# Peptides against a protein of PDB entry 3B8E: the designs that were tried, part 32

Target 1, 230 residues: chain A of PDB entry 3B8E
Amino acid sequence: PFLIFIIANIPLPLGTVTILCIDLGTDMVPAISLAYEQAESDIMKRQPRNPKTDKLVNEQLISMAYGQIGMIQALGGFFTYFVILAENGFLPIHLLGLRVNWDDRWINDVEDSYGQQWTYEQRKIVEFTCHTPFFVTIVVVQWADLVICKTRRNSVFQQGMKNKILIFGLFEETALAAFLSYCPGMGVALRMYPLKPTWWFCAFPYSLLIFVYDEVRKLIIRRRPGGWVE

## One batch from the design tools (peptide; made by RFdiffusion4, then SolubleMPNN)

Design b1_p11_2_s4 (from b1_p11_2, 9 letters changed)
Fold by OpenDDE base, seed 1:
Structure b1_p11_2_s4 (fold): chain B 230 residues (1-230), chain A 11 residues (1-11)
Amino acid sequence: as target 1 above (230 residues)
Amino acid sequence: DEALRLLLEFL
């Protein structure tokens, strides 16, 4: 989010507080839950990792986590961001370079794509209105991310959803996201304004995409062991 | 400048 914020010079898509809510709030319990995941059925058929030569975090894992899955997550968030801004009169092309004027509190006549003038306060309201749905979008795509992290090679359908702690984590992060999104005073305290329930669904295609992408990846790994996709 | 600062805080 911040890279695009800088490069494209667009209004801030995701606030610092919302990021902290992700990192410290919604992600912790789900991440811990993975420690309680059952071993894959084929784990004993795999050679043990050499602790001296084989890294736990290798280039392939970094590529998958940050380069592929992380990019899909970011795209989901940005999709939600652009949809909200477009509904408020700011088309994506109009957002390019707008940040400087957007963040200037002395400019109260910033025009949207339709020639409507927006005061600084109005712009900040719509910006903060984007932060919460972006956050929720991340939570929704994290559902898929958490589920795909259950296994390295086996399909989730082969592994099943037997990890009750993981299921609890999914509910916890969702409940926390709902609480942060709809609890009175969150707009003032955290700059997290309430979102329309329909915004939750904006992330679903991306969540599904993550899931399908990983299942296909795992299928390829199972069919062609030792490939670049592993 | 703020954008760069924010980026640096998260890198």
Scores: peptide ipSAE 0.015, ipTM 0.524, DockQ to the pose 0.037
Fold by OpenDDE base, seed 2:
Structure b1_p11_2_s4 (fold): chain B 230 residues (1-230), chain A 11 residues (1-11)
Amino acid sequence: as target 1 above (230 residues)
Amino acid sequence: DEALRLLLEFL
């Protein structure tokens, strides 16, 4: 999000406080819960990793985490961001290069895509209105991310949802997201304005895409061991 | 404030 903010010079899509809420709030318990996941049924049938040749963090893991899944997550967040701004009169093309004027307190006549002028205060309200839905979108796609991280090779349907700590983590992150989004005073304290409940559904296609993508990947690995997908 | 904001945005 920050890289696109700099490169495209768009209004800030995700605030610092919301990023901290993701990293320290919603992701911590789910990540810890993975330590309690049951080993895959075939783990003892696999050869031990060779410490000299097989890196713990390899290019494939980086590609999956950042290059594939991370990009789908980011696309989900940006989709929500662009939809909200478009509903407020700012089409995606108009946002390119707008940051400089957007963040200038002395410019009170920034025009939207329809020629309506926006004061600095009005623009900041719209910006902060985007932060909470972006945050919630990330939480929703993280549901799928957490579930797919349960296994490397086995389907989630084979592994099952037996990890009670992981289930607790899913509920905890969701409850925390709801609390941060709807608790009175969060708009002042964290600059997280309440979102319409309908915005939760904007992330569902991306969450489903992550899940389906990983299940297909795992299916290919099971059918073709030693392939380029593994 | 702006430097802290940028730093926190980088994190």
Scores: peptide ipSAE 0.014, ipTM 0.472, DockQ to the pose 0.029
Fold by OpenDDE base, seed 5:
Structure b1_p11_2_s4 (fold): chain B 230 residues (1-230), chain A 11 residues (1-11)
Amino acid sequence: as target 1 above (230 residues)
Amino acid sequence: DEALRLLLEFL
């Protein structure tokens, strides 16, 4: 999000405080829950890793985690961001290069895509209104990310949802996201303004896409062992 | 305050 903020000079899509809430709040319990996941049924049929030659974090893992899944997560967040700004009169094309004028406190006549003028205060309300749905979008796509991380090769349907700590983590991160989004005073404390409940559904297609993408990947690995997808 | 500032700079 921050890289696109710099490169495209758009209004800030996700604040530092919201990123902190993800990294320290919603991701911690789910990540710990993976330590309690049962071993895959085929683990004894795999060759052991050579600790001298095989890195724990290889290019394939980085490509999958950051290059593929991370990009789908980012696209989900940006989709929500652009929809909210478009509903408030700012079309995506109009946002390019707008950051300089958007962040200037002395400019109170920034025009939207329809010629409506926005004060600095009004613009900041809209910006902070985008931060919470972006955050919630990340939490919703993290549901799929956590579930796909249960296995490396087997389908989630083969592994099942037997890890009670992981299930607890999914509820905890969702409850925390709801608390941060709707608790009175969070707008002042964290600059997280409440969102309409309908905005939670904006991320669902991307969450489903992550899940389907990984299940297809795992299916290909099972059918063609030793391929570039493994 | 410095830890929070550093954290905010890295986020």
Scores: peptide ipSAE 0.016, ipTM 0.477, DockQ to the pose 0.025
Fold by OpenDDE base, seed 4:
Structure b1_p11_2_s4 (fold): chain B 230 residues (1-230), chain A 11 residues (1-11)
Amino acid sequence: as target 1 above (230 residues)
Amino acid sequence: DEALRLLLEFL
């Protein structure tokens, strides 16, 4: 998200505070919960990892985590961001290069795509109005991410949802996200303005996409062991 | 400097 903010010079899609809330707040318990996941049913049929040659974090894992899943998550967040800004009069094309003028507190006549002028304060309200839905979008897609991380090869339907700590993590991150989004004073304390409940659903297609994508990937791995998808 | 700081906070 921040790379696109710099490269495209768009208004800040996700604030630093919201990023910290993701990394330290919503992701911590879910990530820890994976340590308590039950072994896959076929784990004893796999050869042990060679600690000298096989890296725990390899290029394939990085490619999947950052190159595939991370990109889908980012797309979900940016989709929410662009929709909110479009609803407020800023079409995606108009946002390109707008950052410099957007962040200048002395410019109070920034025009939207329809010729309406926006003061600095109004622009910052809209920006902070985007941060919370972007954050919530990330949390919603992280539900799918957490669930797909339960297994390497087996379907989630084969593994089941038996990890109570993981289930607790899903509820905890959701409750925390709701708290951060709707608790009075969060707009002042964290610059997280409350969002319409409908914005929670904006991420659902992307969450589903992540889930389906990974299930298809795992299905291919199961049907064709040793393929390039592994 | 702010962009770099923000980048470092994101990383």
Scores: peptide ipSAE 0.014, ipTM 0.543, DockQ to the pose 0.035

Design b1_p11_3_s1 (from b1_p11_3, 8 letters changed)
Fold by OpenDDE base, seed 5:
Structure b1_p11_3_s1 (fold): chain B 230 residues (1-230), chain A 11 residues (1-11)
Amino acid sequence: as target 1 above (230 residues)
Amino acid sequence: SEELREEILRL
């Protein structure tokens, strides 16, 4: 998100505080929960691996899969950001290069895509309105990510939701997202303005995409053991 | 949420 902010010179989609809330608030408990996940039922049925060569290949494949998931997650956040700005009159094409004028407090006549002029205060309200939905989108996409991370090869339907700590992590991150989104004073303290509950659903297509992607990947691995997808 | 937003903006 921050790289696209710099390269495209768009208004800030995700503030530093929201990034810290993701890294410290939503990622820690889930990451710890994965350490307590039960081994896959098929691990003991696998042939002996070469510990040197097969480890390196597996680490590369895991890194690639997480990289792809992270990209889908970022796309979900940006989708929500662009939808909110478009509903407020700023089309994605118009946002390119707008940051300099957007962040200038002395410019009170920044035009949107429809010729409406926006004061500095109005622009900052819209910007901070985007921070909360972006954060919430990340959390909702993380639901799918956490669920798929329970297994390397088995479907979620085969392994089941046995890890109670992971389930607790999903509720904790959701509760944190709700707290940051709706607690009075969060707009002033964290630059996270309240979000309409309907915006939580904007992330669902991306959560579904991650889930489908991983289930298809795992299905291919099960059908062709030792293939390039594993 | 809109009412709460308006209250925050008045502060």
Scores: peptide ipSAE 0.016, ipTM 0.441, DockQ to the pose 0.017
Fold by OpenDDE base, seed 4:
Structure b1_p11_3_s1 (fold): chain B 230 residues (1-230), chain A 11 residues (1-11)
Amino acid sequence: as target 1 above (230 residues)
Amino acid sequence: SEELREEILRL
């Protein structure tokens, strides 16, 4: 999120402290759970054909998978961010380069995509309105991402949810998300505007899409072993 | 909610 904030010069989608809470609070337990899940999954049941090359390839594949998960999470968060800002009159294209004027306290006439002027205070309200849903969206996307990464080739329905650590991780991150979203004072401490419960569902279509995509991918891999999709 | 918004804006 922060990299895109800098590169695109858009209003800050998620506070740095909140990002740290995600990285340290929500990602650690799931990451550990994935490490254990790999032992139970088909990913690890395939004996490395060559222990030296396959370890390196596996480490690279794991690193790539984690990097890919992080990108997917960011995409989910940005989806929610753009939806909220669009609902408030700021279309994604209009956000490009807007940061400088957005963050200037002395500019009280920043125009949205429809020519409506926004005061600094109003802009900060809408910005902070994005923070909580962005965070929650990451958590919701993480549910799907963790589930899809549980298996390489097998369907989630075939493998089942056997890893208790994964289930615990999903519960923990959800509880943390709820705590940070609804605990009194978190709005001030984390610059997170209180979350309307409806926004918890904003990422669900996206999570479903990536889940379906991955299941289709896995189905293709099962039907055509050794294909380019593997 | 409005009070919280005002507090957030004071930061």
Scores: peptide ipSAE 0.015, ipTM 0.482, DockQ to the pose 0.017
Fold by OpenDDE base, seed 2:
Structure b1_p11_3_s1 (fold): chain B 230 residues (1-230), chain A 11 residues (1-11)
Amino acid sequence: as target 1 above (230 residues)
Amino acid sequence: SEELREEILRL
């Protein structure tokens, strides 16, 4: 998010403090939950392969998969961001290069895509309105990530939801998202204005996309063990 | 500001 903010010179989609809440708060319990996930039934039955080559290949493939998931996650956040701004008159193409004027407190006549002029205060309200749903989108997409990370090869439906630690992680993450979204003072402290409940659903298609992507990946791995996708 | 925020959140 921050890299695109710099490169595209668009209004800030997600505050730095909010990013820290994701990286340190939201991801911590989920990451721990994954460490305690039950082993796949098939992993225990595999003969030890060459530990050096197999570890390296597995680490690279995991890294690639997580990288791809992270990209989809970011796309989900940006989608929500662009939808909110578009509904407020700022189409995605118009946001390119707009940051300089957007952040200038002395410019009170920044035009949207329809020629409407926006004061600095109005623009900042819209910007901070985007922070919360972007964050929530990340959390909702992370639900899918946590679920799919239970297994490498087995479907989520085969492995099940038996890990109580994972369930706790999902609950904690959701509770944190709700707290940051609706607790009084978060608009001042974190520049996260309250979220309309309907925006929680904006992320669901992306969560589903990640889920489908990973299930397809796992299906390919099961059908072609030792393939390039493993 | 609050009115504007409410209006934006109605979108």
Scores: peptide ipSAE 0.016, ipTM 0.588, DockQ to the pose 0.021
Fold by OpenDDE base, seed 1:
Structure b1_p11_3_s1 (fold): chain B 230 residues (1-230), chain A 11 residues (1-11)
Amino acid sequence: as target 1 above (230 residues)
Amino acid sequence: SEELREEILRL
């Protein structure tokens, strides 16, 4: 998110505090939950053929998969951001290069894509309105990630969601997202304004995409053991 | 939403 913000000179899609809430709040509990998850019985029983090469290949593939998933997460967040701004009159093309004027408190006549003028305060309200659903989008996509990371080879449908810690992580992330989204004062304190509950559903296509992607990946691994996807 | 835009415009 931050790289696109710099490169495209768009209004800030995600605040620094929100990023910290993601990194410290939403990523830690899932990571812990996965660490305590019983390793898939089949993964633990197979001795690595070559501990160095097979670990490196597995680490590279895991890193690549997480990198791809992270890109899909970021795309989901940006999609939500662009949808909200478009609904408020700012089309994605118009946002390019707008940051300088957007962040200037002395410019109170920034025009949207329809020629409507926006005061600095109005622009900041819209910006902060984008921070919350971006965060929520990441949380909802992380639900899919947590479910996906539970199994390496088996379908999620085969192993099920028996880990109480994982379930607790999902609830904790959701509770944190709800707290940050709807608790009074979060707009002032964290620049996270309340969002309509409907915005939670904007992330679902991306969560589904990640889920389908991983199930397809696992299916390919099962059909072609030792292939480039494993 | 247009409603949010209208609310922001009223501020």
Scores: peptide ipSAE 0.014, ipTM 0.516, DockQ to the pose 0.022

Design b1_p11_3_s2 (from b1_p11_3, 8 letters changed)
Fold by OpenDDE base, seed 4:
Structure b1_p11_3_s2 (fold): chain B 230 residues (1-230), chain A 11 residues (1-11)
Amino acid sequence: as target 1 above (230 residues)
Amino acid sequence: SEELRQLLLEL
């Protein structure tokens, strides 16, 4: 998100403080919960990894995490961001290069895509209005990310949801997201203005997409062991 | 959105 903010010179889609809330608040407990996941049913039939040749984190895992899942997650957040800005009069094309004027407190006549002028205060309200839905979108997509990370080969349906700590993590991150989104004072403290409950559903297609993508990937791995998808 | 502004005013 921050790279696109710089490269495209768009208004800030997700604040630094909000990013820290994701990394430290919503992701920590779920990530730790994966350490308590039950082994896949076939894991004991696999040869032990060679610690000299087989890296725990390899290029394939990085490619999957950042190149695929992370991109889908970012797309979900940006989709929510662009929809909210469009509903407030700023079409995606008009946002390109707007950052400089957007962040200038002395410019109070920034025009939207329809010729309406926006004061600095109004623009910042809209910006901070985008932060919360973007954050919530990330959290909702992270539900799918966490669930798909339970297994490498088995489907979630085959493995089941037996890890109580993982389930707790899903509830914890959701509760934290709700708290940060709706608790009084969060607008001042974190620049996270409250959102309509309906905006939680904006992320669901992307969460579903990740889930379906991973299940299809795992299905291919099960049908064609040693393929390029592995 | 106007509705979001109204929601913010209700808080």
Scores: peptide ipSAE 0.000, ipTM 0.265, DockQ to the pose 0.020
Fold by OpenDDE base, seed 1:
Structure b1_p11_3_s2 (fold): chain B 230 residues (1-230), chain A 11 residues (1-11)
Amino acid sequence: as target 1 above (230 residues)
Amino acid sequence: SEELRQLLLEL
């Protein structure tokens, strides 16, 4: 998000506090919960990895986690961001290069895509209105990420959802997202303004996309072991 | 905490 903010010179889609809430609030419990996941049904049938040659984190895993899945997450967040700004009169094309004027507190006549003038305060309200849904989008996408991380090769349907701690993690991150989104004072305290409940659904296509993508990936791995997708 | 919050909000 921050890279696109710089490169495209758009208003900030995700605040620092919101990023901290993701990293410290929503990611830790789910990550720990994966340590308690049940072993894959075939895990003991696999040869032990060679500790000298087989890296725990290889280029393929990095590409999957930080490249492909991370890109889908970012796209989900940006989609939500652009939808909210568009609903407030700022079309995506109009946002390009707007940051300088957007962040200038002395400019109170920034025009939207329809010629409506926006004061600095109004712009900051809409910006902060984007932060919360962006965060929530990440959380909803993380549901899929957490679920797909349960297994390397087995389908989630084969592995099942027996990890109660993982389920707790899903509820915890969701509860935190709801708390940060709807608790009074969060707008002032964290620049996280309340969002419409409908904005939660903006993330679902991307969550589903990740889930489907991973299931397809795992299916390919099962059909073609040792392929580039593994 | 308020200073830290302000710092975080300025970042």
Scores: peptide ipSAE 0.000, ipTM 0.342, DockQ to the pose 0.020
Fold by OpenDDE base, seed 2:
Structure b1_p11_3_s2 (fold): chain B 230 residues (1-230), chain A 11 residues (1-11)
Amino acid sequence: as target 1 above (230 residues)
Amino acid sequence: SEELRQLLLEL
């Protein structure tokens, strides 16, 4: 998000405080919960890995975690961001290069895509209105990410939802997201304005996409062991 | 650098 903010010179899609809430609040407990996930049903039937050839963390795992899945998450957040700004009169194409004028306190006549002028205060309200939905979108997409990370090969339908700690993690991150979104004073303290419940649904297509993508990947791995998808 | 400083001061 921050890189796109700099490169495209768009208004800030996700505040620093909100990023910290993701990293420390919503990611930490789920990540710890994965340490307690039940091993795949076949893991103990496999021969021990060769420590010289079989790295614990391989390039494929890194590519999935930080590349492909991370890109889908980011796309979900940006989708929500652009929809909110578009509903407020700022089409995505108009946001390109707008940051300089957007953040200038002395410019009170920034025009939207329809020629309406916006004061600095009005622009900042819209900006902060985007932070909470972006955050919530990330959390909703992380539900799918956490669920798919349970296994490398087994389908979620085969492995099931047996890890109570993981389930707790899902509820905890959701509860935190709800707290940050709806608790009075969060708009002042964290610049996270209240979220309309309808915006939670903006993330669902991306969560589904991640889930389907990973299930298809795992299906391919099961059918073709040792393939390039593994 | 000044914009980044202002952004950091606004946090």
Scores: peptide ipSAE 0.006, ipTM 0.386, DockQ to the pose 0.024
Fold by OpenDDE base, seed 5:
Structure b1_p11_3_s2 (fold): chain B 230 residues (1-230), chain A 11 residues (1-11)
Amino acid sequence: as target 1 above (230 residues)
Amino acid sequence: SEELRQLLLEL
């Protein structure tokens, strides 16, 4: 999000405080829960890792976690961001290069895509209104990310949802997201204004996409062991 | 902040 903010010069889609809430708040318990996941049923049928040649974190794992899944997460967040701004009169094309004027306190006549003028205060309200739905979108997409991380090769349907700590983590991150989104004073403290409950559903297609993508990947690995998808 | 919350709920 921050890289696109710099490159495209768009209004800030996700604030530093919101990023901190993700990294320290919503991601910690779910990540710890993976340590309690049961071994896959086929683990004894796999060849042992060579500790001298095979890294624990390989390029394939990094590419999957940060490249593919991270991009889908970012796309989900940006989709929500662009929809909210479009509903407020700012089409995605109009946002390109707008940051300089958007962040200037002395410019109170920034025009939207329909010729409506926006004061600095009005613009900042809309910006901070985008931060919360972007954050919630990341949390909803993280549900799928956490679930797919349960296994490397087996389907989630084969592994099941037996890890009670992981289930607790999903509820905890969701409860925390709801608290940060709707608790009085969070707008002042964290610049996170409340969102309409309908905005939670904007992330669901991306969460489903991650889940389907990973299940298809795992299916290919099971059918063609040693392929480039492994 | 409350007026803004009401305005955002009305939108």
Scores: peptide ipSAE 0.009, ipTM 0.382, DockQ to the pose 0.018

